# Peptides against a protein of PDB entry 4Z5W: the designs that were tried, part 124

Target 1, 305 residues: chain A of PDB entry 4Z5W
Amino acid sequence: IPDVFLELNKLWYFSAQSNLFNGEMPRSLSNSRSISLLSLRNNTLSGQIYLNCSAMTNLTSLDLASNSFSGSIPSNLPNCLRLKTINFAKIKFIAQIPESFKNFQSLTSLSFSNSSIQNISSALEILQHCQNLKTLVLTLNFQKEELPSVPSLQFKNLKVLIIASCQLRGTVPQWLSNSPSLQLLDLSWNQLSGTIPPWLGSLNSLFYLDLSNNTFIGEIPHSLTSLQSLVSKENAVEEPSPDFPFFKKKNTNAGGLQYNQPSSFPPMIDLSYNSLNGSIWPEFGDLRQLHVLNLKNNNLSGNIP

## One batch from the design tools (peptide; made by RFdiffusion4, then SolubleMPNN)

Design b2_p19_8_s4 (from b2_p19_8, 6 letters changed)
Fold by OpenDDE base, seed 2:
Structure b2_p19_8_s4 (fold): chain B 305 residues (1-305), chain A 19 residues (1-19)
Amino acid sequence: as target 1 above (305 residues)
Amino acid sequence: APTRDTSLGKGILTYPDEP
């Protein structure tokens, strides 16, 4: 990418995604006062990520995902006072979340999916201080760590939480009950154990629940049959709108399906590939908005309602 | 309709039904 962005003093949106750009990010781009939306996703860009946040006063969205960037997560990003959305997915940092992210009050949407992030306890302890955080994607990190269950963790405004494919141990954490606006929860492809907690059915905005491919035991909590967002369309909650798409793979080797918004996901309860027992509750028939109920590969018994 | 992207970086990764 040429170092000409100083001349582009009116450039508000720069999208150069899905090209063959290599080398480092131009210094003039990292110092742009005009850019609000920056997407360099799916290139071969390299080097250290550096942004001059004192210069980049209009930066609201940053998508650097699927590049060959290296080194540390830039600890100065909280100084980008208007920066709301960050996509650092598929950047191999081999790092912890910077402590400075406690001060990241502008942050609304963050993805570190498949970015070799370590220490989930520290990450969640830091990110809980982001008062405006609505979307958090941490898939394919924290390999074999324990999902912290500390009840003091609080993500009050969290709408989307995705921590899939981490081989995480532990239970469904009670601190998620402090997120009453949660709409989408994916904890699939972990080693989570214990029972599915009944308080999940109190999350009135939860329309997408994936707990598949874990080691959950016991009965399906009857409270899941009363998930208000799946009973009625009444009370449409503000949808989270991150400037980065979501991807759902059907296979490790297949291309992902891109979903531009969380609302593009079908209303779903997936509890498949666990060790759940007992019956399928007939009251799942009350979930008139539910598109997908997946209970396969469990120890369920009785009649299919 | 969801578009196909080979770039997994961004969201929900479901592996195939069987590991």
Scores: peptide ipSAE 0.026, ipTM 0.614, DockQ to the pose 0.110
Fold by OpenDDE base, seed 4:
Structure b2_p19_8_s4 (fold): chain B 305 residues (1-305), chain A 19 residues (1-19)
Amino acid sequence: as target 1 above (305 residues)
Amino acid sequence: APTRDTSLGKGILTYPDEP
């Protein structure tokens, strides 16, 4: 990418995604006073990520995903006082979340999906201080770590939590009950154990639940038949979605489906590929907004209602 | 042991799963 962004003093949006750009991010771009949205996703950019937050006073969105960047996560990002959305997916950091992220009050959406992030306990302990954090994606990190169950963890404004494919051990953490506005939970493809907690059914905004491919035991909590978002058309609060899309693969051989906002996901309960027992509750019929109920590959018995 | 469905994606991502 050429170092010409000093001349582009009115440039508000720069998207150069899905190209063949290589080398480092140009210094003039890292010092741009005008840029609000920056996307360089899906290139071959390299070197360390550096942003002059004192210069980049208009920066609101940063997407650097799927690049060959190296080194540490930039600890100065909290100094970018308007920076709301960060996508650092598929960047091989091999790092922990910086302690400075405790001060990241502008942060609303963060993704480190497949970014070689380590120490989930430290990551969650840091990120709970981000009072405006609504979307957190940590899929494909923290390999074989334990999901912390510390009741003091608090994500008051969390709407979307995705921590899939980490081989995480532990149970569904009770601190999630402190997130009453949670809309989407994906904890699939872990090694989570124990029972599915009944308090999940008290999350009135929860329309998408994926607990598939774990080691859960016991009965399906009857409280899941009372999820208000699935019983009634709650006014889908058009909450500001992150400036980055979500992807879910339907089949191994198919391309991933793109979802531009979390609200584009079909209302779903996926409990498949566990060791759940007991019956299917007939009251699942009350979930009039539910599009997908996946209970396959469990130890369920009795009649299908 | 529950057979993992390797045919499904490994959860939600914020990048396209490469073919």
Scores: peptide ipSAE 0.454, ipTM 0.854, DockQ to the pose 0.573
Fold by OpenDDE base, seed 5:
Structure b2_p19_8_s4 (fold): chain B 305 residues (1-305), chain A 19 residues (1-19)
Amino acid sequence: as target 1 above (305 residues)
Amino acid sequence: APTRDTSLGKGILTYPDEP
């Protein structure tokens, strides 16, 4: 990428995603006063990520995902006072989240999916201080760590939490009950155990629940038949989505399906591939907005309602 | 409708429906 961004003093949106750009980020780009949205996703960019936050006063969205960047996560990003969305997916940092992210009050959406992030306890302890954090994607990190259950953890404004495919141990953490605005929860493809907690049915905005491919036992909580977002349409608040799409992959060899907004996901309860027992509740018939109920590969018995 | 993107980098929700 040429070092010409000083001359481009009116450039508000720069999208150069899905090209063959290599080398480092140009110094003039890292000092751009005009850029609000920056996407360099899906290139071969290298070196350390450096942004001059004192110069980049208009930066609101940063997408550097799927590049060959090296080194640490930039600890100065909280100084970018308007920066709301960060996509660092598929950047192999081999690092912990910086302590400076405790001060990241502008942050609304963060993805570190498949970024070799370590220490989930430290990550969640830091990120809980981000009071405006609505979307958190941590899939394919923290391999074989324990999902912290510390009741003091608070994500008050969290709408989307995705921590799939981490081989995480532990139980469904009670601190999620402190997130009453949660719309999408994906904890699939872990080693989570215990029972599915009944308080999940009190999350009135929860329309997408994926607990599939875990080691959950016991009965399906009857409270899941009373999920208000799945009973009626009346409370579907269209909130501003993150500036990055989500991907669901049905097969390891298939391309991912892109969903531009959380609301583009079909309303779903997926409890498949667990050790759940008991019956299917007839009251699942009350969930008139439910598109997908997946209960396959469990120990369920009785009649299908 | 969901679009196909080969750049699975941004936010992998779930890996495959079957192990």
Scores: peptide ipSAE 0.028, ipTM 0.636, DockQ to the pose 0.125
Fold by OpenDDE base, seed 3:
Structure b2_p19_8_s4 (fold): chain B 305 residues (1-305), chain A 19 residues (1-19)
Amino acid sequence: as target 1 above (305 residues)
Amino acid sequence: APTRDTSLGKGILTYPDEP
């Protein structure tokens, strides 16, 4: 990418995603006073990520996903006082979340999916201080760590939490009960154990629950039949979605589906591939908004209602 | 070649393939 952004003093949006750009980010781009939306996703950019946050006073969205960046996560990003959305997916950091992210009050959406992030306890302890954090995606990190259950963890404004495919140990964490605005929870493809907690059914905005491919035991909580978002067509206030789309791969050979908003996901309860026992509750019939109920590969018994 | 924009590459929800 040429170093010409100093002359582009009115540039508000720069999207150069899915090209063949290599080398480092241009220094003039890292110092742009005008840029609000920056996407360089899916290139071969390398070196360290450096942004001059004192210069980049208009930066609101950053997408650097699927590049060959190296080094540490930029600890100065919280100094970008308007930066709301960060997509750092598929950047191999091999790092912990910087302690400076405790001060990241502008942050609303963060993805580190498949970014070799380590220490989930530290990551959650840091990110709980982000008062505006609504979307957190940490899939394919923290390999074989324990999901912290510390009751002091608090994500009051969290709407989307995705921590799939980490081989995480532990239980469904009680601190999630402090997230009453949670709409989408994905903890699939872990080694989570214990029972599914009844308080999950009290999350009135929860329309998408994936606990599949874990080691959960016991009965399905009856309270899941009372998930308000699945009983009634609540007009889920279309809150501003992240500036970057979600992707769900359905099949090995199928292109992943793109979801531009969390609300574009079909309403779902997936508890498949666990060790759940007992009956299927007839009251799942009350979930009139439910599109997908997946209970396959469990130890369930009795009649199908 | 540009790394094919595989659904896995865009980062947010990468589900592993069902086994």
Scores: peptide ipSAE 0.411, ipTM 0.782, DockQ to the pose 0.132; fails the geometry check

## One batch from the design tools (peptide; made by RFdiffusion4, then SolubleMPNN)

Design b2_p20_1_s1 (from b2_p20_1, 12 letters changed)
Fold by OpenDDE base, seed 4:
Structure b2_p20_1_s1 (fold): chain B 305 residues (1-305), chain A 20 residues (1-20)
Amino acid sequence: as target 1 above (305 residues)
Amino acid sequence: APVLTGSFLTTFDENPVLTP
């Protein structure tokens, strides 16, 4: 990428995604006063990520995902006072989340999916201070760590939580009950155990639940048949989506489906590939908005309603 | 072994255009 962004003093949106760009991010780009949205995802960019937050006063969205960047997570990002969305997926940091992120009050959407992030306890303890955080994606990190169940953790405004494919141990954490606006939960492809907690059915905005491929036991909570977002359309709060897309990765090399907005996900309950027992509740028929019910590969018995 | 047919959510392309 050429170092010519000083001449582009009116440049508000720069998207150079899915190209063959290599080398470092240009210094003039890291100092741009005009850029609001920056996407460089799916390139071969390298070096350390550095942004001059004192210069980049208009920066609202940053997508650097799927690049060859190295080094630490930039600890100065909270100084970018308008920065709302960050996608750092598939950047190999081999790091913990910086303590400075406690002060990241502009942050609304964060993804570190497959970024070699370590210490989930520290990550959640830091990120709970981000009062405007609505979307958190931590998939493919924290390998074989324990998912913290500390009741003091509070994500009051959290709408989307994705922590899939981490081989995480533990149980469904009670602190998620402190997130009454939760719309999407993906904890699939972990080593989570215990029972599925009944309080999940009290999350009135929860329209997408993936707990598949874990070690959950016991019955399906009857409270899941009363999820208000799946009974009625009235609770579909169209809130502002992250400026980065989501991808449904299949365990097969078949191309993933792209979803530009979380609202584009089909309403779903996936409890497949667990050790759940008991019957399928007939009251799943009350979930008129439910598009996908996946209960395969469990120990369920009785009649199919 | 039964092929675990599942999916999970990410924020990166499964097949980046840059895979030769």
Scores: peptide ipSAE 0.465, ipTM 0.803, DockQ to the pose 0.631
Fold by OpenDDE base, seed 5:
Structure b2_p20_1_s1 (fold): chain B 305 residues (1-305), chain A 20 residues (1-20)
Amino acid sequence: as target 1 above (305 residues)
Amino acid sequence: APVLTGSFLTTFDENPVLTP
């Protein structure tokens, strides 16, 4: 990428995603006063990520995903006072989340999916201080760590939580009950154990639940038949989504489906590939908005209602 | 062993079709 962004002093949106750009980010780009939206996703960019937050006063969205960047996570990003959305997926940091992210009050959406992030306890302890955090994606990190169940963890404004394919141990964490606005939960492809907690059915905005491919036991909580978002068409106020797309990765090398908005996901309960027992509740018939109920490969018995 | 035909959510594309 040429170092010409000083001349482009009116450039508000720069999208150069899905190209073959290599080398480092131009210094003029990291000092741009005009850029609000920056996407360099899916390139071969290298070097350290450096942004001059004192210069980049208009930066609101940063997508650097699927690049060959090296070094540390930029600890100065909280100084970018308007920065809301960050996608650092598939950048191999081999690092912990910086302590400075406790001060990241502008942050609304963060993804580190497949970024070799370590120490989930530290990550969640830091990120709980981000009071405006609505979307958190941590898929393919924290390999074989324990999902912390510390009740003091609090994500009050969290709407989307995805921590899939981490081989995480532990149980469904009680601190998620402190997130009453949760709409989407994906904890699939872990080693989570215990029972599915009944308080999940109290999350009135929860329309997408994936607990598939874990080691859950016991009965399906009857409270899941009372998920209000799946009973009634609530006027889901389309709140501003993250500026990055989601991808449904299949375990088969078939191309993932792209979803530009969390609201574009089909309403779903996936409890497949567990050790759940008992019957299917007839009251699942009350979930008039439910598109997908996946209960395959469990120990369920009785009649199909 | 039963082939686990599961899926999970990410924010990266595994097969970015480089639109020509």
Scores: peptide ipSAE 0.472, ipTM 0.817, DockQ to the pose 0.754
Fold by OpenDDE base, seed 2:
Structure b2_p20_1_s1 (fold): chain B 305 residues (1-305), chain A 20 residues (1-20)
Amino acid sequence: as target 1 above (305 residues)
Amino acid sequence: APVLTGSFLTTFDENPVLTP
């Protein structure tokens, strides 16, 4: 990418995604005062990620996913006072989340999916201080770590939590009950155990629940038949979605289904590939907004209602 | 190997399929 962004003093949006750009990010781009949205995803860009946050006063969105960047996570990103959305998916950091992210009050949406992030305990302890954090994607990190269940963890404004395919141990964490605005939860493809907690049914905005491919036991909580978002059409105020799309993938290499907004997901309960027992509750028939109920590959018995 | 007959959500894809 040419180093010409100093001359582009009115450039508000720069998208060069899905090209063949290589080399380092231009220094003039890292110092742009005008740029609000920057997307360079799916290129071959390399080097250290550096942003001059004192210069980049209009930066609101950063998508650098699927690039060959190296080195540390930029600890100065919280100094980008308008930066809301960050997609660092598929950048191999081999790092912990910086302690400076405790001060990242502008942050609304963060993805480190498949970024070799380590220490989930530290990550969650840090990110709970981000008061505006609504979307958190940590898929394909923290391999074989334990998902913290510390009740003091609080993500009060969390709408979307995705921590899939981490081989995480532990249980469904009680601290998620402190996220009453949660709309989407994906904890699939882990080694989570115990029972599915009844308090999940109290998350009135939860329309997408994926707990598939775990080691959950016991009965399906009857409270899941009372998920308000699945009983009635909520007049959900359209909250601003993250500036990056989501992908529903079968594996890391296959093409995924693209969803531009969380609201584009079909309402779903997926509890497949567990060790759940007992009956299918007939009251699942009350979930008039539910599009997908997946209970396959469990130990369920009785009649299908 | 268990046939991974599931899906998970992420924010990267080099060759996405658009949802209809």
Scores: peptide ipSAE 0.483, ipTM 0.835, DockQ to the pose 0.413
Fold by OpenDDE base, seed 3:
Structure b2_p20_1_s1 (fold): chain B 305 residues (1-305), chain A 20 residues (1-20)
Amino acid sequence: as target 1 above (305 residues)
Amino acid sequence: APVLTGSFLTTFDENPVLTP
């Protein structure tokens, strides 16, 4: 990418996604005063990520995903006072979340999916201080760590939590019951154990639940049959979605399904590939908005209602 | 097909290829 952004004093949006750009990010771009949205995803950019937050006063969205960047997570990003959305998926950091992220009050949406992030306890302890954090994606990190159940953890404004494919141990964390705005929970492809907690059914906005491919035992909580978002069409207040799409990766080498907003996901309960026992509750029939109920590969018994 | 890299991978992959 040419170093010509100093002359572009009115550049608000720069999108150079899915190209063959290599080398470092231009210094004129990392010092742009005008840029609000920067997307360089799916290139071969390298070197360290450096952004001059004192210059980049208009930066609101940053997508650097799927590049060959190296080094540390930029600890100065909280100084970008308008920065809301960060996508760092598939950047191999081999790092912990910087402590400076405790002060990241502008942050609304964060992804480190498949970014070699370590220490989930420290990550959650830091990120709980981000009062405006609504979307958190930590998939393919923290390999074989324990999902912390510390009751002091609070994500009051969290709407989307995705921590899939981490081989995480532990249980469904009780602190998540303090996230009343939670709409989407994906903890699939872990080693989570214990019972599915009944308080999940009290999350009135929860329309997408994936607990598949874990080691959960016991009965399906009857409270899941009373999920209000699945009983009635709640007018999902379309709060501003992240500036980046979600993708449902299929097992096929086919490209994942793109979802531009969390509200575009089909309402789903997936509890498949666990060790759940007991019956399928007939009251799942009350979930008139439910599109997908997946209970396969469990120890369930009795009649199918 | 271009691997649409850069997604928030909601890994609904039945066989997550852990790229190291």
Scores: peptide ipSAE 0.442, ipTM 0.764, DockQ to the pose 0.106; fails the geometry check

Design b2_p20_1_s2 (from b2_p20_1, 12 letters changed)
Fold by OpenDDE base, seed 5:
Structure b2_p20_1_s2 (fold): chain B 305 residues (1-305), chain A 20 residues (1-20)
Amino acid sequence: as target 1 above (305 residues)
Amino acid sequence: APVLTGSFVTTFDDNPVRTP
């Protein structure tokens, strides 16, 4: 990418996604006063990520995903006072989340999916201080770590939590009950154990639940038949979605189905590939908005209602 | 081996950048 962004002093949106750009991010781009949305996703950019937050006063969205960047996660990003959305997926940092992210009050949406992030406990302890955080994607990190169950963790504004394919141990964490606005939960492809907690059915905005491919035992909580978002069409005000797409993968090596917004996901309960027992509750028939109920590969018995 | 046809959500596409 040429170092010409000083000349482009009116450039508000720069999208150079899915090209073959290599080398480092131009210094003039890292100092752009005009850019609000920057996407360089799916290139071969390298070097360290550096942004001059004192210059980049209009930066609201940053997508650097699927590049060959190296080094540390930029600790100065919280100084970008308008920065709301960050996608750092598939950048191999081999790092912990910087402590400075405790001060990241502008942050609304964060993805580190498949970024070799370590220490989930530290990550969640840091990110709970981001009061405006609504979307958190941490898929394909924290390999074989334990999902912290510390009840003091609070993500009050969290709407989307995705921590899939981490081989995480532990249970469904009770601190998620402190997130009453949660709409989408994906904890699939872990080693989570215990019972599915009944308080999940109290999450009135939860329309997408994926707990598939874990080691859950016991009965399906009857409270899941009363998920309010699946009983009635709440007029979910379309809140501003993340400026990055989601991809639902069927396999680690397959192309994902693209979803531009969390609201584009089908209303779903996926409890497949666990060790759940008991019957299917007939009250699942009350979930008039449910599109997908996946209970396959469990130990369920009785009649199909 | 049973093909685990599970799914999970990410924010990256594995579609290879079209190498020319």
Scores: peptide ipSAE 0.411, ipTM 0.780, DockQ to the pose 0.714
Fold by OpenDDE base, seed 1:
Structure b2_p20_1_s2 (fold): chain B 305 residues (1-305), chain A 20 residues (1-20)
Amino acid sequence: as target 1 above (305 residues)
Amino acid sequence: APVLTGSFVTTFDDNPVRTP
């Protein structure tokens, strides 16, 4: 990418995603006063990620995902006072979340999916201080760690939580009950155990629940048949979606389905590939908004309602 | 081993050319 962004003093949107750009980010780009949205996703860019937050006063969205960047997570990003959305997916940091992210009050959406992030306990402890955090994606990190169940953890404004395919141990964490606005939860492809907690059915805005491919036991909590978002059409307040897309990746090398916003996900309960027992509740028939109910590969018995 | 036909959510695509 040429170092010409100083002359582009009116450039507010720069998207150069899915190209063949290599080398480092140009210094003029890292110092752009005008850029609000920056997407360089899916290139071969390399070097250290550095952004001059003192210069980049208009930066609201940053997508650097699927590049060959190396080194540390930029600890100065909280100084980008308007920065709301960050996608650092598939950048191999081999690092912990910086402590400076406790001060990241502008942050609304963060993805580190498949970024070799370590220490989930520290990550969640830090990120709980981000009061405006609505979307958190931590898929393919924290390999074989324990999902912390510390009751003091609090994500009050969390709408989307995705921590899939981490081989995480533990149980469904009680601190998620402190996220009453949660809409989408994906904890699939872990080693989570215990029972599915009844309080999940109290998350009135929860329309997408993926707990598939874990080691859950016991009965399906009857409270899931009363999920308000799946019983009635809630007027989904169009909350500002993250500026980065989501992908439902199949475990096969088939391309993932792209979802441009969380609301584009079909209303779903996926409890497949567990050790759940008991009956299918007839009251699942009350979930008139449910598109996908996946209960396959469990120990369920009785009649199909 | 049964090929677990599972899926999980990410924010990257391994095959970016196949956005329908």
Scores: peptide ipSAE 0.464, ipTM 0.809, DockQ to the pose 0.540
Fold by OpenDDE base, seed 4:
Structure b2_p20_1_s2 (fold): chain B 305 residues (1-305), chain A 20 residues (1-20)
Amino acid sequence: as target 1 above (305 residues)
Amino acid sequence: APVLTGSFVTTFDDNPVRTP
């Protein structure tokens, strides 16, 4: 990428995604005063990520995903006072979340999916201080760590939580009950155990639940048949979605289905590939908005209602 | 390879093997 962005003093949006760009990010780009949205995802860019936050006063969205960047997560990003959305998916950091992210009050959407992030306990302890955080994606990190169940963790404004395919141990954490606006939860492809907690059915905005491919036991909580978002068409106020797309993938190397917004996900309960027992509740018939009910590969018995 | 018969959500799609 040429170092010409000083001349582009009116450049508000720069998208150069899915090209063959290599080398480092241009210095003029990392000092751009005009740029609001920057996407360089799916290239071969390298070096350290550096942004001059004192210069980049208009930066609102940053997508650097699927690049060959190295080094630490830039600890100065909280100084980018308008920065709301960050996609650092598939950047191999081999790092913990910086402590400075406690001060990241502009942050609304963060993805580190498949970024070699370590220490989930520290990550969640830090990120709970981001009061405006609505979307958190941590898929394919924290390999074989324990999902913290510390009741003091609070994500009051969290709407989307995705921590899939981490081989995480533990149980569904009680601190998620402190997120009453949660709409999408994906904890699939872990080693989570215990029972599915009944309080999940109290999350009135929860329209997408993926707990598949875990080691959950016991009955399906009857409270899941009362998920308000699946009973009635709540006009989910189209809240501003992240400026990065989501992908539903079968594996790390396959193409995924693209979802431009969390609201575009089909209403779903996926509890497949667990050790759940008991019956299928007839009251699942009350979930008039439910598009996908996946209960396959469990120990369920009785009649199909 | 174990056929991962499931799906999960990410924020990347890029198979680096876009063979032309």
Scores: peptide ipSAE 0.412, ipTM 0.773, DockQ to the pose 0.540
Fold by OpenDDE base, seed 3:
Structure b2_p20_1_s2 (fold): chain B 305 residues (1-305), chain A 20 residues (1-20)
Amino acid sequence: as target 1 above (305 residues)
Amino acid sequence: APVLTGSFVTTFDDNPVRTP
């Protein structure tokens, strides 16, 4: 990418995704006063990520995903006072979340999916301080770590939590009950154990639940048959979605299904590939908005209602 | 290879199959 962005003093949106750009991010781009949305996803850009937050006063969205960047996560990003959305998926940082992210009050949507992030306990402890954080994607990190169950963790405004394919140990953490606005939860492809907690059915906005491919035991909580978002079509307030798409993938390398916003996901309960027992509750028939109920590959018994 | 019959959500895909 040429270093010409100083002349582009009115450039508000720059999207150069899915090209063959290589080398470092232009210094003039890292100092752009005008740019609000920057997407360089799916290129071969390299070097260290550096943004001059003192200059980039209009930056609201940053997508650098699927590049060959190296080095540290830029700890100065919280100084970008308007920066709301960050996609750093597939950037191999081999790092922890910077402590400075405790101060990231502008942050609404963050993805580090498949970014070689380490220390989930530290990551969640830091990110809980982001009071405006609504979307958090941490899929394909923290390999074989334990999902922290610390009751003090609070994500009050969290709507989308995706921590899939981490081989995480532990249980469904009680601190998620402190997220009453949670709409989408994906904890699939972990090594989570214990029972599925009944309080999940109290998350009235939860329309997408993926707990598949874990080691859960016991009965399906009857409270899941009363998930309000799946009983009645409430007018889901079109909240501002992240400026990055989601992908439902079967594996890291296969092509996924693209979802441009969380509301595009089909209403789903996926509890498949666990060790759940007991019956399928007939009251799942009350979930009139449910599109996908996946209970396969469990130890369930009785009649299919 | 374990036949991954399930799926998980990410924010990257180099070649998405479709948008629903």
Scores: peptide ipSAE 0.454, ipTM 0.816, DockQ to the pose 0.435

